# Designs tried in a protein design run: peptides against a protein of PDB entry 9IZ0. Part 285

Target 1, 345 residues: chain A of PDB entry 9IZ0
Amino acid sequence: ITCLGSNGHTYKQLVKGGNDDLRQDAVMEQVFEQVNGFLRSYRKTSQRNLSMRTYKVIPLALKTGVIEWVQDTIPLGEYLDSAHKVYHPKEWSLSTCRKLIAEKQMEDLETRLKVYDLVCRHYRPVFRHFFLESYADPVQWFTTQTNYARSTAVASVLGHVLGLGDRHGQNILIDKTSGEVIHIDLGIAFEQGKKLPVPECVPFRLTRDVVDGMGITGVEGVFRRCMEFTLETLRREEDSLLSVLEVLRYDPLFSWLISPLRRMKKQKMQLENFNQPESGNITTDASRDPKIQRNNVSGESEAERAILKVRQKLSSTLSVEASVGELIRIAQDPSYLALMFCGWS

## One batch from the design tools (peptide; made by RFdiffusion4, then SolubleMPNN)

Design b2_p26_7_s1 (from b2_p26_7, 10 letters changed)
Fold by OpenDDE base, seed 1:
Structure b2_p26_7_s1 (fold): chain B 345 residues (1-345), chain A 26 residues (1-26)
Amino acid sequence: as target 1 above (345 residues)
Amino acid sequence: ELEEITEELRKRTKEEFEEAEKLLEL
């Protein structure tokens, strides 16, 4: 829909209806706004304008709301699929790569590593071309690539700390004007991604294409340093961040657990991306919402465990540099990426 | 046109997949 704002500007808005809990997104955006407050208060992060880019989510009902449509954006995965066809037309299709990885999904780690390596050799990174195509001016090119590396660093630290899941290329938007990343569909948090049919094994998305967008230095330089400053800020503001999360513990609308319906929907989407839609009218009669009695007792115990894990991730037992170094290592480790649904791009 | 493009993409995906399976057996 297009809405006229009180300022006389027209805004495109996406009305989402369905089983997606827009309240989860709205709550996570509120957490990001608080974190952005901490990043503005700390010299090392404020000097670099470090922020998690947010979008407005207005929940209208339990499963419906209005999302501010982020104009001039593209999903990372959409850009990468398009660019890969242009720059590497002789390499494998994304559908082939997907098909190989899931046909071997039940195989041992050694076999899955061989498949991942083979896919990587036939599907090379292209995300550097986003900046080269979009920004002919060297100053704009450098600025936008720097903004990308900065925003990705903030999102990577915050995504790890909050245990954000489902960080596939369709849930990461790129702003074509600023080069910043915008994370959407935030309803898988607090390590609930480990409960997906394909468990998430990486702390954040740092695939070869995510790195290729950082330019010649890759993870070394702007990205690593901005991760360090972000983590240093979050460690400093640990009590403030935990206090924000404790408020969510008492929000009866917030779910610390992945809903069985969302888990099933993600499982179907993973399977349907494998099976080209055979036109099987599976009329899933949506009429039986099982009244899952949310035993309040289970929610509180999960919230407590989630907050404890956040505290553990903010622990000062290792230096900021050592902690960031290990996170970057794990996020790029083929032994984890080979286990992912789409770890090659 | 769209159906023809879809069938060509299916054919390509099949050929690439059969190549990939051979490369995994080596």
Scores: peptide ipSAE 0.125, ipTM 0.734, DockQ to the pose 0.026
Fold by OpenDDE base, seed 5:
Structure b2_p26_7_s1 (fold): chain B 345 residues (1-345), chain A 26 residues (1-26)
Amino acid sequence: as target 1 above (345 residues)
Amino acid sequence: ELEEITEELRKRTKEEFEEAEKLLEL
């Protein structure tokens, strides 16, 4: 839909209905706005304009709402698939890579590492080309690549701290104007990604293509430093952040657990990525809501565990540099990436 | 046209997969 704002501007909006928990997205966006307040208040982060890019989510009912349409964006995965076909037309298809990783999913780590290495050799990074293609001016190119590295650093730290899951290439948008990343579909938080059919083992997405977009310095440039400043800000504001999360503990509308429906939808999407892309609009008319008695007792204990994990991730036991160094190491470790649904790009 | 493109993509994916399986057995 297109709405006229009180400012006289027209805004495109997506109306979602049915099985998407827009309330979880709205809550995560509110947490991001609070974190953006902390990033603006701290000198090291404010001087770099560090922020988590947000989008407006207005929940209208339990399963319906309005989402801001982010203009001038492309999904990372859509760009990577198209660019890979252009720059590496003799390499393997994305479908071949997916099929190989998936057929070996039940094998040992050694076999999965061999498959991952083989896929990596036949599917090379291309994301650097996004900046080279989109920005003919060297100053714009450098600025947008810097904005990408900065926004990815903020999203990586915050995504790790909040335990954001399902960070595949279709849930990460690239702003074509600024080069910034925009994370969408926030319905998997507080490490609930570990409860997916393929468990998420990395703290955030730092695949070869995510790194290739950072340019010649990779992770050792703007990205690492911006992760450090972001984590330093979040550690400084730990009590403020935990107070925001404690308010959510008492929100009867917030779900600290992945819904069974969302888990089933992700399982189907993982299985359908093995079968050819039938663009089947799965209108799963799940008109049978079994009255799942939400045992309120289970929700409170999961909220407490989630807050405890956030506090543990903000621990000052290690330096900011050591903590960021370990996160970057784990996020790039082949032993974790080989276990992921799509760890090669 | 669309069916022909789909069949060529299927064939390519099969050939790439059979190549990859051979490379994993070596």
Scores: peptide ipSAE 0.131, ipTM 0.733, DockQ to the pose 0.026
Fold by OpenDDE base, seed 2:
Structure b2_p26_7_s1 (fold): chain B 345 residues (1-345), chain A 26 residues (1-26)
Amino acid sequence: as target 1 above (345 residues)
Amino acid sequence: ELEEITEELRKRTKEEFEEAEKLLEL
């Protein structure tokens, strides 16, 4: 829809209807706005204009809301699919790579590592070309690539600390004007991604293409330093961040658990990618109700566990540099990436 | 035209997949 603002300007708005709970997105955006306050107050993060890019979410009813339309954006996955066909037309298709990972998803770690390595050799990174294509001016090129590395660093630290899941290439937008990343569909938080049929094993998305977009220094440049400054800020503001999360503990509209509907939707998508029969009309008989073992874990006990897990991730037991070093290592480790769902590559 | 492009893409994806399976057996 297009709305006329009180300032006389027209704004495009996306009305989401369906099975997506926009209340969780709205709450996570409020947490990001508070964290952006901490990043603006701290010298090391403020001097670099570090922020999580936010968007406005107005929940209207159960499963319906209005989202701010972020102008001049593209999904990371949409760009990468298009760019790979242009720059590497002789390499394997994304469909082939995903099919291989999906078919071997039930195999042992050794087999899954061989598949992941083979896919990596036949599907090379291209995301560096986004900046080279979009920005002919060298100053604009350098500025936008720097903004990308900075915004990715903030999103990676926050994504780890808050346990954001479902960070596939369609849930990450690139702003074509600034080079900044915008994370959308925040309905999997507080490590609930580990409860998916294929568990999420990495702290955040740091795939080969995410690194390729950082330029020649990769993770060892602006990205690592901005992760360190962001984590240092969050460790200083631990009590402030935990106080924000404690307010959410008492919000009856906030769910610390993955929505059963969202879990079923993701489970169905993960299972349908296993069972591609050749194109015969299979009427989806929707009648197998998986016996939801209602473990009567009180919502309070899950909130308390989630807050405790956030506190543990903010622990000063390791230096900021050591903690960031280990997070970067795990997020790039083939032994973790090969375990991810085929849609993560 | 669109059907022919779709069938050529399907054929290519099949050939790439059969190549990849052979490379996993080695």
Scores: peptide ipSAE 0.114, ipTM 0.714, DockQ to the pose 0.025
Fold by OpenDDE base, seed 4:
Structure b2_p26_7_s1 (fold): chain B 345 residues (1-345), chain A 26 residues (1-26)
Amino acid sequence: as target 1 above (345 residues)
Amino acid sequence: ELEEITEELRKRTKEEFEEAEKLLEL
């Protein structure tokens, strides 16, 4: 839809309906706006204009709302698939890589590491080309690549702290004007990604293509330093951040748990990648209700555990530099990335 | 056209997959 604002400007908006809880997105966007307040108040982050890019979400009902249409964006995964075909036309298809990783997903870690390495050798990073193609002016190129590294650093720290899951390439938009990342579909938070059929093992997405977009310095440049400043800010504002999350504890409409429907949807999408439809009629007999062991952990006890984990992630036991160093190490570790659904790009 | 492109993509994906499996056995 197109809406006319009170300022006389027209805004394109996406009406999203269905099973996706836009209220969770709206709440996470509110948390990001509060964090952006902290980033603006702290000298080290404000001097760098560090922010989590936000978009307007207006929930109209539990599963329906209006999302701001972010113009001039592209999903990271859409760019990477297209660019890989252009720059590496002799390498394996994304379909082959997905199929191979999926087929070996039940194998041991050693086998999965061999598969991951093989996929990595036949599917090379291309995300550097986004900046080279889009920004012919060297100053604009450097500025946009810097903005990318900065925004990715903020999103990585905040994504780790809040335990944001489902950070696949379709849920990360690139702003073609600024080079900044925009995270969408925030319905998996507080480490609920670990409860997916393929558990998320990394603190944030720092795959080879995500790093390739940072340019020649990779993680050791702007990215690492901006992660450090962001984490330093969040540690200073721990009580303020926890107070925001405590308000959500008492919101009866906020789900601290991944919905069974969303788990089933993700499970189906993961299983459909196994079955190329060559052979008919696996009637998945919908009659086996997996007895969802409702571990009758009250939603309150899950909220309390989530808040406790946020506090633990903000602990000053390690230096900011040591904490960021460990997060970057884990996020790039092949032993974790090989376990992911798409850890190679 | 669309069917031919789809069949060529399927063939390529199959050939690449069979290559990948052979490279994992080595």
Scores: peptide ipSAE 0.124, ipTM 0.725, DockQ to the pose 0.026

Design b2_p26_7_s2 (from b2_p26_7, 13 letters changed)
Fold by OpenDDE base, seed 2:
Structure b2_p26_7_s2 (fold): chain B 345 residues (1-345), chain A 26 residues (1-26)
Amino acid sequence: as target 1 above (345 residues)
Amino acid sequence: MLEEITEELRKLTKEQFEEALEKLEK
């Protein structure tokens, strides 16, 4: 839809209808805006304009809402699929790579590592080309690549701390103007990604293409330092962040658990990305939302466990540098990436 | 221009590039 603003400007808005509950997305965007307040309050983060890119989400009903249309964006996964075809036309297709990883999903770690390495050799990183193609001016190129590394660092720390899941390339937008990343579809949080059919084993997405976009220094530069400054800020604001999350504990609309329907939908999408859709009209009469009697007791216990995990991730037991170093190590570890869906790009 | 800069950046050591970035972030 197009909305006329009170300023006389027209704004494009995405109306999302169907089975997607936008309330989780709206709440996570509010948490990000509070965190952006913390990042603005500290010199180390404010001097670098560190922020999580946010978008407006207005839930209208249980399954409908309005989302701000983020102009001049592209999904990371859409860019990468296109760029791989251009720069490496003799390499394997994304579908071939996906298929090989899936065919070995039930195999041992050693076999999965061998397949992951094989896929990596036949699907080389290309994301550096986004910046080289988009910006002819060296200052713009450098600025946008820096903004990408900074925004990815903030999103990586927040994604870890809040336990954001389902961070596949279609849920990460790139702003073509700023180079910043925008995370969308925030409905898997508080480590509920570990409950997916393919468990998420990494703290955030730091695949080879995500690193290739950072330029020659990779993770060892702007990205690492911006992660450190972001984590330092979040540790200082632990009580403030936990207070924001405690408000969500009392929100009857917020779900600390992945819904069985969302889990099944993600499972189907993971399977259908491997099998051509046979046009079986399974009219799943999804009209019966099972009245999941939210046993209030189970929801409170899950909220408490989620908040406890956030507190544990903000622990000062390790230095900021040691904590960030370990997060970066785990996020790039082939032993974890080989276990994930599309951990190679 | 971008190819030349990319090739110049490829000749920079990681440390030199980090130091140059630190000077631009100050």
Scores: peptide ipSAE 0.000, ipTM 0.257, DockQ to the pose 0.014
Fold by OpenDDE base, seed 5:
Structure b2_p26_7_s2 (fold): chain B 345 residues (1-345), chain A 26 residues (1-26)
Amino acid sequence: as target 1 above (345 residues)
Amino acid sequence: MLEEITEELRKLTKEQFEEALEKLEK
């Protein structure tokens, strides 16, 4: 919809209806705004303008709301698919890579690693071209690439700490003006991504294209340092962050668990992205509703487990540098990326 | 333009780029 503001400006807004819990998005955006408060209060993070980019979510009902249309954005996955066709027209298509990874999804780790390596050799990173194409001035190029690395670092730490799942390239927007990342569809949090049909095994998305966008330093320099400063801030504000999450424990509308319907929808989207419609009448006999045993784990017990996991991730047992180093290592580990739906890009 | 930026980037050693980054982060 397009709304006329009281200021005489027209604002495009996305009305989302259906099975998506916009309340969860709105709550996570509120958590991000609180964290942005902590990042503004701490000198090391405020001096670098570190923030999680947020968008307005106005839930109108349990499954309906208005989302602020983030202007001048593109989904990372949409850019990467288009740019890959331009810069690497002789390499494999994204659909070919996806198909090969899926055909081996049930195989052993060694076989999956071989297929992942093969896909990586036939689908090279291109995300550096976003900055080179979008910015004519070297200062603007450098500033926007720095903003990208900074925003990705903040989002990576927050994504890990809050256990954000479903971080595929369509759920990460790039701001074409600032180079900053905007995370959308926040309906998988607190490690519920591990309960997807293809479990998310990485702490955050740090694929080859995500790294290629950081420029010549890759993960070293701006990204690593900004992760360290962000984690240092979150450790310092642990009690404040946990207090914000405790408020959510008592929100009866907040779902600490991925809904069976959302899980099935994500499963279908994963499968449909493999079935190019060759016109074959596969009568999928949709009649076998698997009686998903409702493990009546009380929502309170899941909330408590989620808060405990956040506390564990904020533990000072390791230095900030050691913790960030391990997170970066795991997020780039082929042994985890080979298990992902799209770990190569 | 893209060629000039690419050629300027090719002239920047990783160290010079890291030092320039560190100066711009201050």
Scores: peptide ipSAE 0.000, ipTM 0.268, DockQ to the pose 0.013
Fold by OpenDDE base, seed 4:
Formats: structure tokens, sequence, C-alpha cells
Structure b2_p26_7_s2 (fold): chain B 345 residues (1-345), chain A 26 residues (1-26)
């Protein structure tokens, strides 16, 4: 829809209807706004304008709302698929890579690592070209690549701390004007991504293409340093952040658990991304209600466990540098990326 | 030009790169 603002400007809005609970997105955006307050208050982060990019979410009903249409954006995965065809036309298609990873999904780690390495050799990074194509002015190129590294660093720390899941290339937008990342579809948080049919084993998305966009220094430039400053800020504001999350513990609208319906929807989308539409009648024998053992773990005890995990991630037992170093290592580790449905790009 | 800038940036240490950033942002 297009809305006319009180300022006389027209705003394009996305009306999302169906089964997606926009309340989780709205709550996560509120948490990001609070974190942006902390980042603005701390000298090391404020001097660099570090922020999590937010978008407006207005839940209208349990499953319907208005989302801000972020103008001048592209999904990372859409750019990468298009750019890879241009820059590497002799390499494997994204569909070929997906198929090979899927065919070996049930195999041992050694076999999965071999397939991941093979896919990586036939699907090279291209995300550096986004900045080279979009910005002819060297100052603008450098500024936007820096903004990308900064925003990715903030999103990576927050994504780890809050346990954001479902961080595939379609849920990460790139702002074509600023180079900043915008994370969307925030309905998988507090490590619920580990409960997906393909568990998320990485703390955040730091694939080869995500690193390629950081330029020549990769993770060792602006990205690492901005992660360090962001984590230092969050450790300083631990009690403030935990207090915000404790308010959400008592919010009857917030779900600390992935809904069975959302899990099934994500399972179908993962399977559909692996299956080309061969016209086979998948008789959805919908009749086997899996007895989801509702372990009567009260929603309260899941919230408490989530808050305890956030506190643990903010622990000062390791230096900021050591903690960031380990997070970067794990996020790039082939042993984890090979387990992902799309860890190569 | 872009290749020369990229090669010049490759010669910059992490610190020199950050200092060059701070100079371009001013």
Amino acid sequence: as target 1 above (345 residues)
Amino acid sequence: MLEEITEELRKLTKEQFEEALEKLEK
C-alpha cells in the first residue's frame, strides 16, 4: 500500500498477511531501538555512528500487520545470485550447490565438509562487486563499504547475543544508498534457530560473500573493531539490556519459542529450496499429528533460560577481543558452515 | 584508479586504514 503522511510525503508500505507473527518482529525492533540508545550513549560506538538498522513494524492483528517498505534495498541473496551469474558464468548455479549440499545432508561431517569445500570451489564470492558497481565515487565507495562492515558488525554481535536465527540471504537487506545491512523477519530469536530442521550452528552469518563485501581487510578491518566496541557497549549495559528482556518475559504477546506452525513452514521452504518442482503429487498426509511432547516447560522457564543465555554471552570471563575473535572463528568455521543449508555464500 | 586505490589500500596496515578512514570522514 502507499500511505500519505501528514507531511505530504507518500510512503510505500508492505501489508503482510497470513501466518507470520509480526509481533515478534515488532518486539525485536524495540529491543534494537534500546540497544541503539546504548550505542549512542557510549563514546566508542557513538563516534562511529554504530547502530542496528531498524524498520517500522505495526502489528494490526495476530498475523497481519504493516511493515515499512525499506526503499532502495536489495536482499543479499538476490544480489549474490544475480552477481554470481555475471562474474562467474562458468561456475555452478545456486540450485546445483543447494542440491549437492541437500543430497549429503544426512551424511557424516567429513563427507559434508568435502561437499562444502567442493561447492566453495565452484561458487566463488562476488559481494565485493556490489560496492564497485554501485559507487563510482571513491569516497562514496569507501564510505559505503565501511558502513556495510560497521552495520554487519553490530548486527553480528546483536544476532549472537539475542540468538537471532533464520539469517539467510533473503532476510538480510542491503541499503543501496548507505551500504548498511537491514535484518528482517526477526521471528526466530533466543537460539530457536537451533530447533529448525537444519539447525543453525553459527553465532551469526559470516559466509565468504559476507566477508567479501568488507573489502581487502575482510574481518580484520573495521568489522572486528566495530564488533569489539559493540560487545564492550553491551557488556557495559548488561543490566539495562537484561531489564528490557525481563519486561518481555511478562509480555503475553511475546513467544520465546518457535511456533510449531512456523517451524513447519520453514521446513517446507527449506525442502522446496532443495526440490526443484518435479510435478510429483506430494500427498501431504497431514494426518500424522506428531505428538509434539509439549514438555510443560512453562513459557516463563523458557524466558528465564533465554535471559540466562544472554547474560552468559555478555560474560566478562574473556576479554572483548578474545570473545570477538572466537565468535569470528566459529562463524567462519567450515565445520559449522558445512552443516548449514546455505553456508557457502 | 579503483585498482590503484585498492592496491594502495592493500599496503595500508589496519591502523593506517582506520586513520585514512577518519581523515576521509572529516
Scores: peptide ipSAE 0.000, ipTM 0.260, DockQ to the pose 0.013
Fold by OpenDDE base, seed 1:
Structure b2_p26_7_s2 (fold): chain B 345 residues (1-345), chain A 26 residues (1-26)
Amino acid sequence: as target 1 above (345 residues)
Amino acid sequence: MLEEITEELRKLTKEQFEEALEKLEK
């Protein structure tokens, strides 16, 4: 839908109707806005303009809402597929890579690592070309690549701390003007991605293409330092962040658990979006979700567990540098990436 | 060719698949 604003500007809006509870997305965006307040309050983060990019989510009903259309964006996965066809036309198709990984998904780790390595050799990173193609001016190129590394660092820390799942290339938008990442479809949080039929084992997406976009230094430099400053800020604001999450504990509309039906639907949609050509009309059949009686007692215990897990991730037991170093190591570990639906790009 | 290789690799047992991977690495 296109709406005319009171300011005379036209805004594209996505009306999402279906079984996706946009209240989860709206709540996560509110948490990001609070975190952006913390990032602005600290000199180390404010001097770098560190922020999580947000978008407006207006839930209108239990199953309907309006999402801000983020203008001048592209899904990371869409760019990578198109760029890979251009820069590596003799390498394997994304479909071939997906099929090989999927067909061996039930095999042991050793077999899955061999398949992952083989896929990696036949599907090389290309995301550096986004910045080289989009920005003719060297200052704009460097600025935009720096903004990408900064925004990816913030999103990586927040994604880890809040336990964001479903971080595939279609759920990460790239702003073509700023190079910043925009995370969408926030309905899998608080480590509920580990409860997917294919569990997410990485703390955030740090695949070879995500790293290739950081330029020659990769994770070493802007990205690592911005992760450290972001984590340092979140540790200082731990009580403030936990207080924001405690408000959600009392929200009867918030779900700390992914429903079994939502898990199955997300997995099916992941598998189908991996197998279907680009017809972006997700006609979500309105299958009547039976009223799963939310046992309130289970919701409170899961909220408490989620908040405790956030507190544990903010623990000062390890230095900021050691904690970030371990997160970067795990996020790049082939033993975890080989288990993902698309860990190679 | 790549689709044929993918469909062949899908039908292989674990051991045959590992042997086929080693042949594709050479």
Scores: peptide ipSAE 0.012, ipTM 0.387, DockQ to the pose 0.036

